# Peptides against a protein of PDB entry 6FRK: the designs that were tried, part 33

Target 1, 411 residues: chain A of PDB entry 6FRK
Amino acid sequence: NEEVLNAMLKEVCTALLEADVNIKLVKQLRENVKSAIDLEEMASGLNKRKMIQHAVFKELVKLVDPGVKAWTPTKGKQNVIMFVGLQGSGKTTTCSKLAYYYQRKGWKTCLICADTFRAGAFDQLKQNATKARIPFYGSYTEMDPVIIASEGVEKFKNENFEIIIVDTSGRHKQEDSLFEEMLQVANAIQPDNIVYVMDASIGQACEAQAKAFKDKVDVASVIVTKLDGHAKGGGALSAVAATKSPIIFIGTGEHIDDFEPFKTQPFISKLLGMGDIEGLIDKVNELKLDDNEALIEKLKHGQFTLRDMYEQFQNIMKMGPFSQILGMIPGFGTDFMSKGNEQESMARLKKLMTIMDSMNDQELDSTDGAKVFSKQPGRIQRVARGSGVSTRDVQELLTQYTKFAQMVKKM

## One batch from the design tools (peptide; aimed at target 1 T334 D335)

Design b2_p15_3_s1 (made by RFdiffusion4, then SolubleMPNN; from b2_p15_3, 5 letters changed)
Fold by OpenDDE base, seed 2:
Structure b2_p15_3_s1 (fold): chain B 411 residues (1-411), chain A 15 residues (1-15)
Amino acid sequence: as target 1 above (411 residues)
Amino acid sequence: DEEFKELEKLLEALM
């Protein structure tokens, strides 16, 4: 039994290391899991795999919880949020995403560009802010980030802004002068929250980078970016451990809406390759698909039409990048997250929708759409001609629909 | 858990 446990723990530890979990945390987790597993309970014929997975899940949840309550802005007050992080971490994009998130929640939100080091930083922030209709401050001539941050914070305080986000210069790990600049900015503006932005794709470097920021500035929150890539986000555990600060949000893409509040369970499930189905359900619910209740009711009655399938394709297209949706489903590996597969998958969905756009209401609303076409093969030829596709493409769609409708009837 | 398995099967069938 101990040999079986050690073999399974080795497999889990390998998967966690491949997910960019820091080797020290993986070792500690292995020891904690081994200590939490009663070997006597393993002898009782319980599913050893499920028990180990549950113990691993529990210990990962503890690693994501720093035991500190996340800072939250106070409504009707001036809340200054300073962003810190490496160059290329997605910090500037994340400032805009957070500003947009709070603006959509009815907060009076603004952005300050205190990045004087990067050429075009202010133009990039201004472009993002203008697209999102977010008020912004910055300078083309002032080179001192302390002056820009102080003036911008004062301006927006006087204008009664509730959320004042300050973007700072992104830095490389080796530049002590840049940590001094961040500390000078923090001392001048006295932020209510300091957010460390971390790129999930930096792998095993996450711990050492997060620690370097925490040792210089009072990081109180973490945001993890680039969770749309091949990185499973195991570096986030290292950031929490090093900063002792909660993850508050995650960035899941390049779009301003590719930003969500951090949830522990979905994140750990995704890290373990269990999928993010809670996030999928939430994203489906956020789409205000009042039409989903009608679909769920039809599915409960074992009814599924070509129109219901069309509406589902519309919903999938509204949910954003198809690669993200796939990456939320258990068993859809990282290969579906490639930009090539996303465009191809979206083109395939659009092709299927174009075929269905050439169908009539009798064909779309039939509870046995495939039988309508099988009884009158001339319908397949009509739809094929109307949509500019082969009769084979229409038959393939009807075959997919039939498989789907048979699954729905078995639910 | 049931709605979850339903949605998973739904997405697997669309691919």
Scores: peptide ipSAE 0.000, ipTM 0.330, DockQ to the pose 0.061
OpenDDE base, seeds 1, 3, 4, 5: peptide ipSAE 0.000, 0.000, 0.000, 0.000; ipTM 0.317, 0.345, 0.297, 0.332; seed 1 fails the geometry check

Design b2_p15_3_s2 (made by RFdiffusion4, then SolubleMPNN; from b2_p15_3, 6 letters changed)
Fold by OpenDDE base, seed 2:
Structure b2_p15_3_s2 (fold): chain B 411 residues (1-411), chain A 15 residues (1-15)
Amino acid sequence: as target 1 above (411 residues)
Amino acid sequence: DEYFKELENLLKALM
């Protein structure tokens, strides 16, 4: 029994290391899991795999919880949020994403560019802010980030902004000069929260980077970026362990909407390859798909029409990047949709919707849409001509619909 | 076929 446990723990440890979990944390987790598993309970015929997975899951949840409550902005107050992190961590993009998140929640939000080191930093922030309709401050002439940050914070405080986000300079290396500059900015503006932005794709370097920032500045929150790539986010555990600060948000892509509040359970489930069913449900619920209750009720009755399929395609298109949706489904890794395949999949969806736009209400609302077309083949030719596609493309759509409708009837 | 399996799995996850 101990040999079987050790073999299974070795596989889990390998998978966690491949997920960029720090080797020290993996060793500690292995010891904690081994101590939490009763070998006598494993002898009783319980599913040893499920027991080990549950113990691993429980210990990973503890590693993501720093035991410190996340800072939250106070409504009607001036909340200053300073961003810190390495160059290329996605810090500037994340400032814009956070500003946009709060703006969409009805907060009076603004951005300050205190990155004087990077050429075009202010232009990039200005471009992102303008696209999102977020007020911004910065300078083309002032080179002192302390002056820019102080003036910008004062300006937006006087204008009664509620969320004041300050982007700072990053460096390619951990340099003492960068930390001194960050400390000077922090001392001048007195931020209510300091957010460390970490790139998940840096793997085993996450611990050392997060620690170096925490040792120099009072990091109170972590944001993990680039969780859309091959990085399973194991570096997030290293960031929490090093900073002793909660992860508050994750960046899941390049778009301004590719940003979500951090949830422990879904994140650990995804890290273990269990999928993110809860985050999928929440993302679907956030879309105000009130029409989903009517669909779920139809699905429970084994009814599925071409219109119901069309509405589902609209819903999927509203959910954002299809790669993110797939990455939330158990057993679908991020590898399933290369950036090329996502645009192609969205184009394929739009093509299918365009075919359905050429159907009439009798065809769309039929509980046996394929049979309506099979009884009158002239309908296929009409729809094909109306949508500018081949009769084969319409037949392929009807074949897919039929497969789907048969599955719904078996559910 | 992969997309429809994905949509199927999505719908199963939503139900």
Scores: peptide ipSAE 0.009, ipTM 0.431, DockQ to the pose 0.059
OpenDDE base, seeds 1, 3, 4, 5: peptide ipSAE 0.008, 0.007, 0.007, 0.008; ipTM 0.471, 0.398, 0.442, 0.432

Design b2_p15_3_s3 (made by RFdiffusion4, then SolubleMPNN; from b2_p15_3, 7 letters changed)
Fold by OpenDDE base, seed 3:
Structure b2_p15_3_s3 (fold): chain B 411 residues (1-411), chain A 15 residues (1-15)
Amino acid sequence: as target 1 above (411 residues)
Amino acid sequence: DEELKELENLLKALM
């Protein structure tokens, strides 16, 4: 029993290390899980695997919980949110994402560029803000970030903005001059929340980086970026441990809408490769995919048409970035997306849909669409001509559909 | 759990 426990804990520890979880946290988790598992209860015939997974999950949830309630903005008040973080962390992009998130929720939001160090920082923020229709402030001539931040905050306070986001200068390294500048800005504008933006892809460096920021400025919230890539987000645990501050949002791509509120349960499930089933259900429900119940019923009956596949492609396209959706499915590692740009995956889906747009109702609504085409090969040539594609592209679509329909029939 | 496996397998086969 102890050998089985040690073997399973070794697999979990390996998976957590491969997820960029800090080695110290993994060791501590291993000890905590060992202490929480009664070996006598494991002897009594309980599903040892489920028990270990549950114990690991529970300890990971504790590592993500700093024991501090996340700051939330107050409606009808002026909420000043200062962003801090290194260059390349996605800080400036995340400022725009957060502003856009609150704007979509009906908050009066604005952006201030207090990054005087990086050439073109203000132009980048202005471009992002203009694209999102978010009011912005900054200077091309003022070099003191304290002056820019103070003037911008005062301006937007006077204009009754509810969410005032201040983007600060980053540096390539932890430099005392950066921390002094951030402290001066923080003292001048008196932010209601200081958000540390961390790149998840920095792996084992997350702890040291997050600690350096927390030791110099009163970081109250963490945002983790680049969770769409190879970063499984284990660095987020290190950031919480070091800052003692909650993760409030995650960045899940390059688009302004690739931004979501942090949820502990889905995040830990994803970190363990269990997927984010709840977040997938929530996204499906938010889309009012009433047609999903009808699809689930058809799938239960082993029925799957080319139309059902088309509707699912539409649903996937509505759910947002395909990388996020896949990353929410258990056993779809980020490796499945690593070979295709998200744009290429979406372009492929659109191409498949365009092929199906050239199909007739008899072809689309057949419970064996591939057999309809196999019986009358002239249909393939018609669809190929109608959609401007090769007969091979239509055959590839039908081959994919056949694999689906066979999987559905085995369910 | 079956519906989720169905959705997973549907999404697996879409790729």
Scores: peptide ipSAE 0.006, ipTM 0.435, DockQ to the pose 0.062
OpenDDE base, seeds 1, 2, 4, 5: peptide ipSAE 0.006, 0.005, 0.000, 0.000; ipTM 0.402, 0.399, 0.272, 0.389; seeds 1, 4, 5 fail the geometry check

Design b2_p15_3_s4 (made by RFdiffusion4, then SolubleMPNN; from b2_p15_3, 9 letters changed)
Fold by OpenDDE base, seed 2:
Structure b2_p15_3_s4 (fold): chain B 411 residues (1-411), chain A 15 residues (1-15)
Amino acid sequence: as target 1 above (411 residues)
Amino acid sequence: DEVLKELENILKAIM
């Protein structure tokens, strides 16, 4: 039993190290899991694998929980949020994503560019802010970030903004001058929250970087970026451990909408390669797919039509980037769809929908759509002509539909 | 869980 436990813990530890979890945290987790598993209960014929996975999951959840409640903005108040982080962490992009997130929720949001170090920082922020219709402040001539931050915060306070986001300078390395500048800005504007933005792709460096920021400025929240890449997010555990601050959001891509509230359970499930079932459920619920009780009821009865497939394709298209959806499904690694494959997959979906747009109600609403077409081959030619595709493309759609309808009948 | 399995299967069918 101890050999089996040690072998399985070795596999889990390897997977966590490959997920960029800090080696100290992996060692501590291994000890905690060993202490939490009763070897006598493992002898009783329980699924040893499930027990170890559950113990690992429970200990990872504890590592993501700093025991501190996340700061939340107060409605009708002026909430100043200062962003800190290294250059290339995605900080500036994340400022725009957070502002847009609150704007979409009906908050009066604005952005301040206090990055005077990087040439074109203000132009980049202005471009992002203008594209999102977010009010912004910055200077082309002022070089003191304290002045810009103070003037911008005062301006937007006077205009009764509720969410005032201040983007600060980043550096390529931890430099004392950067931390002094950040501290001067923080002292001048008195932020209600300081957000550390961390790039998940920096791997084992996450702990040391997060600690260095926390030791110099009062980091109260963490945002993890680039979780759409090869980074499995293990650095997030290191950031929480080092900062003792909760992760509040994650960045899941380059688009302004590629930003979501952090959820512990989905994140740990994804980190373990279990998929983000809960986040997929939440996205499905956000799409009001629950209002399709009629579809769920049809599926329970093993009924699936071409119309039902069309509606599902519409729903998938509304869920956003197909790569993110796949990355939420257990057993689909994030690597399965490069950005090129996503556009191709969306184009393929659109092509299939265009074929179905050329079908009639009898064809769409048939519980055996393939049989309707097989009985009258002239329908395939009509649909092919109507949609501007080959008869082969229509046959491929019907073949996919038939495979799917057979799977639904087996559910 | 059924909706998730359905989405998984749709995705597998498109791929």
Scores: peptide ipSAE 0.013, ipTM 0.463, DockQ to the pose 0.061
OpenDDE base, seeds 1, 3, 4, 5: peptide ipSAE 0.013, 0.013, 0.007, 0.008; ipTM 0.450, 0.445, 0.445, 0.461

Design b2_p15_4 (made by RFdiffusion4)
Pose (drawn by RFdiffusion4):
Structure b2_p15_4 (pose): chain A 374 residues (1-38, 47-273, 303-411), chain P 15 residues (1-15)
Amino acid sequence: NEEVLNAMLKEVCTALLEADVNIKLVKQLRENVKSAIDNKRKMIQHAVFKELVKLVDPGVKAWTPTKGKQNVIMFVGLQGSGKTTTCSKLAYYYQRKGWKTCLICADTFRAGAFDQLKQNATKARIPFYGSYTEMDPVIIASEGVEKFKNENFEIIIVDTSGRHKQEDSLFEEMLQVANAIQPDNIVYVMDASIGQACEAQAKAFKDKVDVASVIVTKLDGHAKGGGALSAVAATKSPIIFIGTGEHIDDFEPFKTQPFISKLLGQFTLRDMYEQFQNIMKMGPFSQILGMIPGFGTDFMSKGNEQESMARLKKLMTIMDSMNDQELDSTDGAKVFSKQPGRIQRVARGSGVSTRDVQELLTQYTKFAQMVKKM
Amino acid sequence: EEFFKTLEQRLEALE
């Protein structure tokens, strides 16, 4: 049985290593689902599913904008990850939700960058800012957020150039662009086909600049996006959106369950009964209930107080014979009144008859009357 | 009836 756990466990470790999941997290997840584990494919895959939900959970809720206030969003990520494409996908998303959204092109390096964001904004009917001539992104971002602030826009999305960590020049310039405009949220956009080099770059981005949200693009293809587990652990940020194509409407919020599945592949007879059950539990205590001075009108009249401390086990064979629908019903007497066929099965395996209940049903009706009167 | 009366008086004493 120890060999059936390991053959089926190394087959999921290969399923995650092929889904570009970091080898560090596969080896760690393997011995987490081995230590926490101490119709067969369900008792195993349910334990694997709960261990994955433990990893995709960063514990941090997403940054959401406030209507009637200026929200500056700054995009960061590697070269070619889809920042300019997801810039228009997000401005179009909120603009359709009713936000005064605008775009700013703070890329002064990549050829045809302003022309790219201009044509994406021209098409989606979204205001845009940038420059062919201005070579300083700190100047383009500052003079753009200033312009769209004096025009009272609520979503101001600043696009930046692609950068990698070994370029300290572009990492300083990213930190200065973030210090000039002071963004309310910084989004780390990552390609879904990224391999093992993802945790190092995503971590260096978190160190230089404060990353609070992660977007995974190019998920409409064969890439399952296992590199996102290493950006969530590195940036400490949840995934808010995913990209699912080249167009502006190929964009939707991140849901954890479908991504992990792809990455993996009035008084009733019942109340009359419980009140009784507590009066039998407090039943050997009936002599305490006759203690009150001037209250002892009677005690154990006609000896019937002894069988009121004996009827509740026989009535419990009826509850033992009851399932969760009759037991958890608001009116435990209405489930059997409509279907007196349930009065025969309760009588079979519990040894009580269907006759005994007629006297109980009268005793029930009188008890149900005095509680609604209570 | 005498039994129910006595039971009702005990329910009141519990309250």

Design b2_p15_4_s1 (made by RFdiffusion4, then SolubleMPNN; from b2_p15_4, 8 letters changed)
Fold by OpenDDE base, seed 1:
Parts: C-alpha cells; structure tokens; sequence
Structure b2_p15_4_s1 (fold): chain B 411 residues (1-411), chain A 15 residues (1-15)
C-alpha cells in the first residue's frame, strides 16, 4: 500500500511541477498528503486513486488559502487601491480590468497613472480607461510619482469616487531605488489595499518575485494574470505562500472582461484537470442564453436533435475564447488552452455547423437523425456535396451525434 | 448541472 501511495504521489508531484507549482510546495504537499491518508482505510478496498485525489485536492485548497480574509471595498467610502508588480506582469491592464469590474457593479471608479518610468505608460492607461469610459488622472510633465499619486487621489476623493486605483511603475527585482519610490507613494496616499499583480507564466520564479515585493511593501491582496496562456496556474500557490495574502481576482485573457473573482475550489479543480463547472455555469448565465431552459427541458425528456446540437455549437461559439471554455470542462487538459488549439477547435466547430447547414428540416429535427441518414444513404452524399466535405466527415458527425443522443436518453 | 455535463460531453465528442 505504501508503494502504491508513493507511485501515485510521484505522478501527482510530476503533474504539479508541470503545472508550475513551486518544488518546495510540492514537497510539502507530498508530506501533508502522506500524513492525511490513513493507510488502513486504503487497505479496506476504498478506491485508492479517489482517496489520494481527494487528499491532494484538500491540501492544494489549504495552500491557496492564507487563512486571512480578503480585503473588500466599503460602499459609500473612498477606497484607495495601490497596484504593485513587475514590469510586464499585466499590472496596467489589470488596473483597468478591476476598475471596469467595479464600474459594472455600480461603483464610482477611477484610475491614476503614477508610472513615470515607462514612456507611454500614461497613454496606455488613458487609452484603456477611455475605451472603458473610466475617469483617469496622470501627467505628461510631472516626473515624481508621489506628486501624481497624491494629486490624483485628492482630486478623486474630492469628487466622491468610491474606487480609486493607483497604477505604479513596474519594477525589476534588483532595483532597490524603485522599491523606495513605491514605499514613498504608499506612504503619501495611504492605500486601503495594496495589490500585487503576478504573471503566472514566470513559473518557478513566482515565489522569489512575490517574496521580494512582500519584503518591501505591505501586500494585502494578489491578482494572478496570464492564466489564458501556457501557464497552468501553479505560480498562484507560490504567490499566496510568499505574500501570505489571498488571491482576489484572476486575469484569464487580454480582453477587459477576461477578469473574474478568485474562487479557490474551481481554481484547484482546473489546476488538477477536473475543469471549472461553476465558472462555466457563471459564464453561461452571464450570456443570458434564453435557449438554455428549452434545451434543459428537452434533455430531461431524453430528446436531442441535430438542430439542438447545432444550437449548442452556436452557444459555445458565443461564450468567447474557445480555449477558456475548453479549460473549464473536466477532462480537457491545459494543452487545449494554447492559442493555436483555439483557432483549430473553432474551425472544427464551424466545419461541423457547415455540414449541418446542408441538412434539411426533416434531418435536423428528427429525434433519431442518424437513423434518417442510415435508412437513406443518398442523404449523406447530398449533405457532403452541399457542404464541400467528404462522406466520411458527415458519417463522423452522425457518429458523434449518435453517441451524444444515446447519452441524453440515459439521463 | 445536467446541462453542463451535456455541454462537457458535446465538447468531448468534438475532440
């Protein structure tokens, strides 16, 4: 039993390292899982794999929870939120995403650009803020970020803004002078929250970077960015461990809407390749797809047509980046989150829809669409010619539909 | 929950 446990833990540890989980955290998790598993319960014929998976899941949840309640803004107050992070972490984009998130929730939000180090930092923030219709402040001539931050915070306090976000210059780990500037800004504006923005794509470097910020400034919240790329999110655990601060939001793409509140359990489920069913539910509900009730009712009756499948492909295409949807589905590994696979997956969906566009209403609306085609093989040849595909491609679609319709009948 | 399980199955069939 100990050999089986050690073999399974080796596979899990390998997968977590491939997910950019810090090697120290993986070692700690391995020992915590070993200590949490009762070997006697494993001997009693319980599914050893399920027990280990549950223990791993539980210990990962603990690694993402710092035991500190996340700061939340107070309604009707002036909440100053200072952003800190490395250059290229997505900090400026994340400031705009957070401002837009609160604006959509009915908060009076604004942005301050206190990045005097990067040429065009203010133009970038101004462009993002203008596109989102968010009020902004900054200077083209003032070089002291303390002056800009102080004037901007005072201005927006006097105008009764509720969420005042201050973007700072991005730092490199070796620039002590830039940490002193960050402390001067923090001391001048007295922020209610300091948010560290971390790029998930830096992998094993996440711990050392997050620690360097926490050792210099009172980081109280973490935002993890670039979870749409090759980054499997394991760096998030490193940020929590180093900062002892909760993750409050995640950035899941380049769009201003590619931003969501952090949920511990869905995130760990996704990290383990179990999908994010809750996040998929939330996204589908945000789309206000009126057709969902009609589909749910058909599925309850064991009815599923080729038209119902076509409508579902349209709904999937409306949900936005296909890679993000796939990465929310259990069994779709992180390898589907690559930008190359998104275009290919969307092209495949469009190809299947084009095949169905060449079907007639009798074929589309049949409760046994595959049987309509099997009884009259000439229909397959017609559809293949109409859609510019092979008869094999049409047969593959009908085989997929048949498998699905059989699953619906078993519900 | 059943809708999302079916969406999952549709997407599994698309691969």
Amino acid sequence: as target 1 above (411 residues)
Amino acid sequence: DDYFKELEKILELLM
Scores: peptide ipSAE 0.006, ipTM 0.360, DockQ to the pose 0.028
OpenDDE base, seeds 2, 3, 4, 5: peptide ipSAE 0.006, 0.006, 0.005, 0.005; ipTM 0.383, 0.365, 0.378, 0.347; seeds 4, 5 fail the geometry check

Design b2_p15_4_s2 (made by RFdiffusion4, then SolubleMPNN; from b2_p15_4, 5 letters changed)
Fold by OpenDDE base, seed 1:
Structure b2_p15_4_s2 (fold): chain B 411 residues (1-411), chain A 15 residues (1-15)
Amino acid sequence: as target 1 above (411 residues)
Amino acid sequence: DEFFKQLEKLLEALM
């Protein structure tokens, strides 16, 4: 039994190391799992795999929980949120995402650019803020970030803003001058929360970077960025361990809406390749699909049309990044879609919809759309010409529709 | 085609 446990723990440890989980955390997790598993219960014929998976899940949940409640803004108060992080961490983009998140929740939100070091930092913030209709402050002439941050915070306090986000300078290296500048800004503006922004793609370097920030600045919250299909979320565990601060949000793509509140259980489930069924259900429910009742009724009758398939493709396109949605389905690992494959997959989905846009209502609304095309091959040629595709592409779509319609009839 | 297998499972999860 101990040999079987050690073999299975070795596989889990390998998978966690491949997921960029820090070697020290993997070792600690292995020891904690080994201490939490009753070897006598494993001898009683319980599913050893399920027991180990549950123990691993429970210990990963503990590694993501620092035991400290996350800071939350107070409604009707002025909440100053200072952002800190390395250059290229996605800090500036994350400031805009957080501002947009609170704005959509009905908070009076603004942005301050106190990054005087990076050429074009203020232009980038201004562009993002203007696109999202978020008020912003910054200077093209002032070089002291303390002056800009102080003036911007005072201005937005006087205008009764509730969420005041301050973006600071990032550096490529741990420079003492950067940490002194961040401390001077923090002392001047007296932030209610300091958010460390970490790039998940830096892998094993996450611990050392997060520790260097925590040792110099009173980091109270963490945001993990670049959790798009390639970033193995193991760096998030390293950030929590080093900062002893909760992850409050995650960035899941390049769009301003590719940003969500951190949920521990779904994150660990995804890290283990278990999917996120709850998050998928939440995303489906956030899509006010008024037609979901009509679809469910058709499905109960085993009816599935080309129009019903088109509507499902529209729904998939509205859910956000295709990689993110796939990564919520159990048995699709995060590695299943390369970043290059996502744009290609969305382009292929849009191509299928363009083929269906060239179909008529008789073809779209037929309970056996494939049979309508098989009886009159001239329809395939018409649709192919109308959509600018080959007759083979139309036949491939109809073949897939037939598979989906057969699947629906078995539900 | 891997794309169509992905799409099949997305449809299964939406239905």
Scores: peptide ipSAE 0.180, ipTM 0.844, DockQ to the pose 0.120
OpenDDE base, seeds 2, 3, 4, 5: peptide ipSAE 0.162, 0.167, 0.178, 0.178; ipTM 0.829, 0.830, 0.836, 0.840

Design b2_p15_4_s3 (made by RFdiffusion4, then SolubleMPNN; from b2_p15_4, 8 letters changed)
Fold by OpenDDE base, seed 2:
Structure b2_p15_4_s3 (fold): chain B 411 residues (1-411), chain A 15 residues (1-15)
Amino acid sequence: as target 1 above (411 residues)
Amino acid sequence: DEFFEEFKKILEALM
């Protein structure tokens, strides 16, 4: 039994190391899991694999919990949020994503560019802010980030902004001058929260980087970026361990909407390759609760129409990048959508929807849509002409619909 | 779980 446990723990430890989990954390996890597993309970015929997975899951959840409550902005107050992080971490993009997130929730949000070091930093912030319709401040002439940050914070405080986000300079390396500049800015503006932005793709370097920031500035929150399909996110555990600060959000892509509140359970499930079923359900529920309840009720009754399929494709298109949706389904590998295939997949979905837009209500609302078309083949030719596609494309759609409808009838 | 696995197979066939 101990040999089997050790073999399975070795496999899990290898997978966690390949997921960029820090080697010290993996060692500690292995010891904690060994101490938590009763070898006598493992003898009683329980699925040893499930037991080890559950113990690993439980210990990973503890590693993501710093035991500190995440800072949350207070409504009707002026909340100053300072961003810190290395150059290329996605910090500037993340400032815009966070501002947009709060703006969409009805907060009065603004952005300050205190990055005087990077040429075009202010233009990039201005471009992102303008696209999102977020008020912004910065200078083309002022070179002191302390002055820009102070003036911008004062301006937006006087204008009764609720969320005031300050983007700071990043450097390519951990330089003492960068940390001194960040400390001077922090001392001048007195932020309510300091957010460390970390790139998940830096792998084993996450611990050392996160620690270096925490040792110099009072990091209270972490945002992990580049948690696209390829980044398994193990570096996030290292960031929490090093900063003793909660992860508050994750960045899942380059778009302003590729930003979500951090959830421990879904994240650990994804890290273990279990998928993010809960996050998929939440994203589906965030789109329209009422339409999904009606669909779930139809599915429970074994009813699935071409309209229900169309609505589901609309929901998928609203959920954002199809690669992220697939990456939330258990067992979709990270390689399933290269960035090139995502636009092509969205174009295919849009083509299928365009075919369905050429169908009539009798065809769309039929519980046996394929049979309606099989009984009257002239309908296929009408739909094909209406949508500008081949009769073969319409037949392929109907074949896919039939597979879905048969699946729903077996549920 | 079965729904997501079958939905997966169909999405894989769509792609």
Scores: peptide ipSAE 0.016, ipTM 0.505, DockQ to the pose 0.027
OpenDDE base, seeds 1, 3, 4, 5: peptide ipSAE 0.013, 0.014, 0.017, 0.014; ipTM 0.470, 0.464, 0.497, 0.449; seeds 1, 4 fail the geometry check

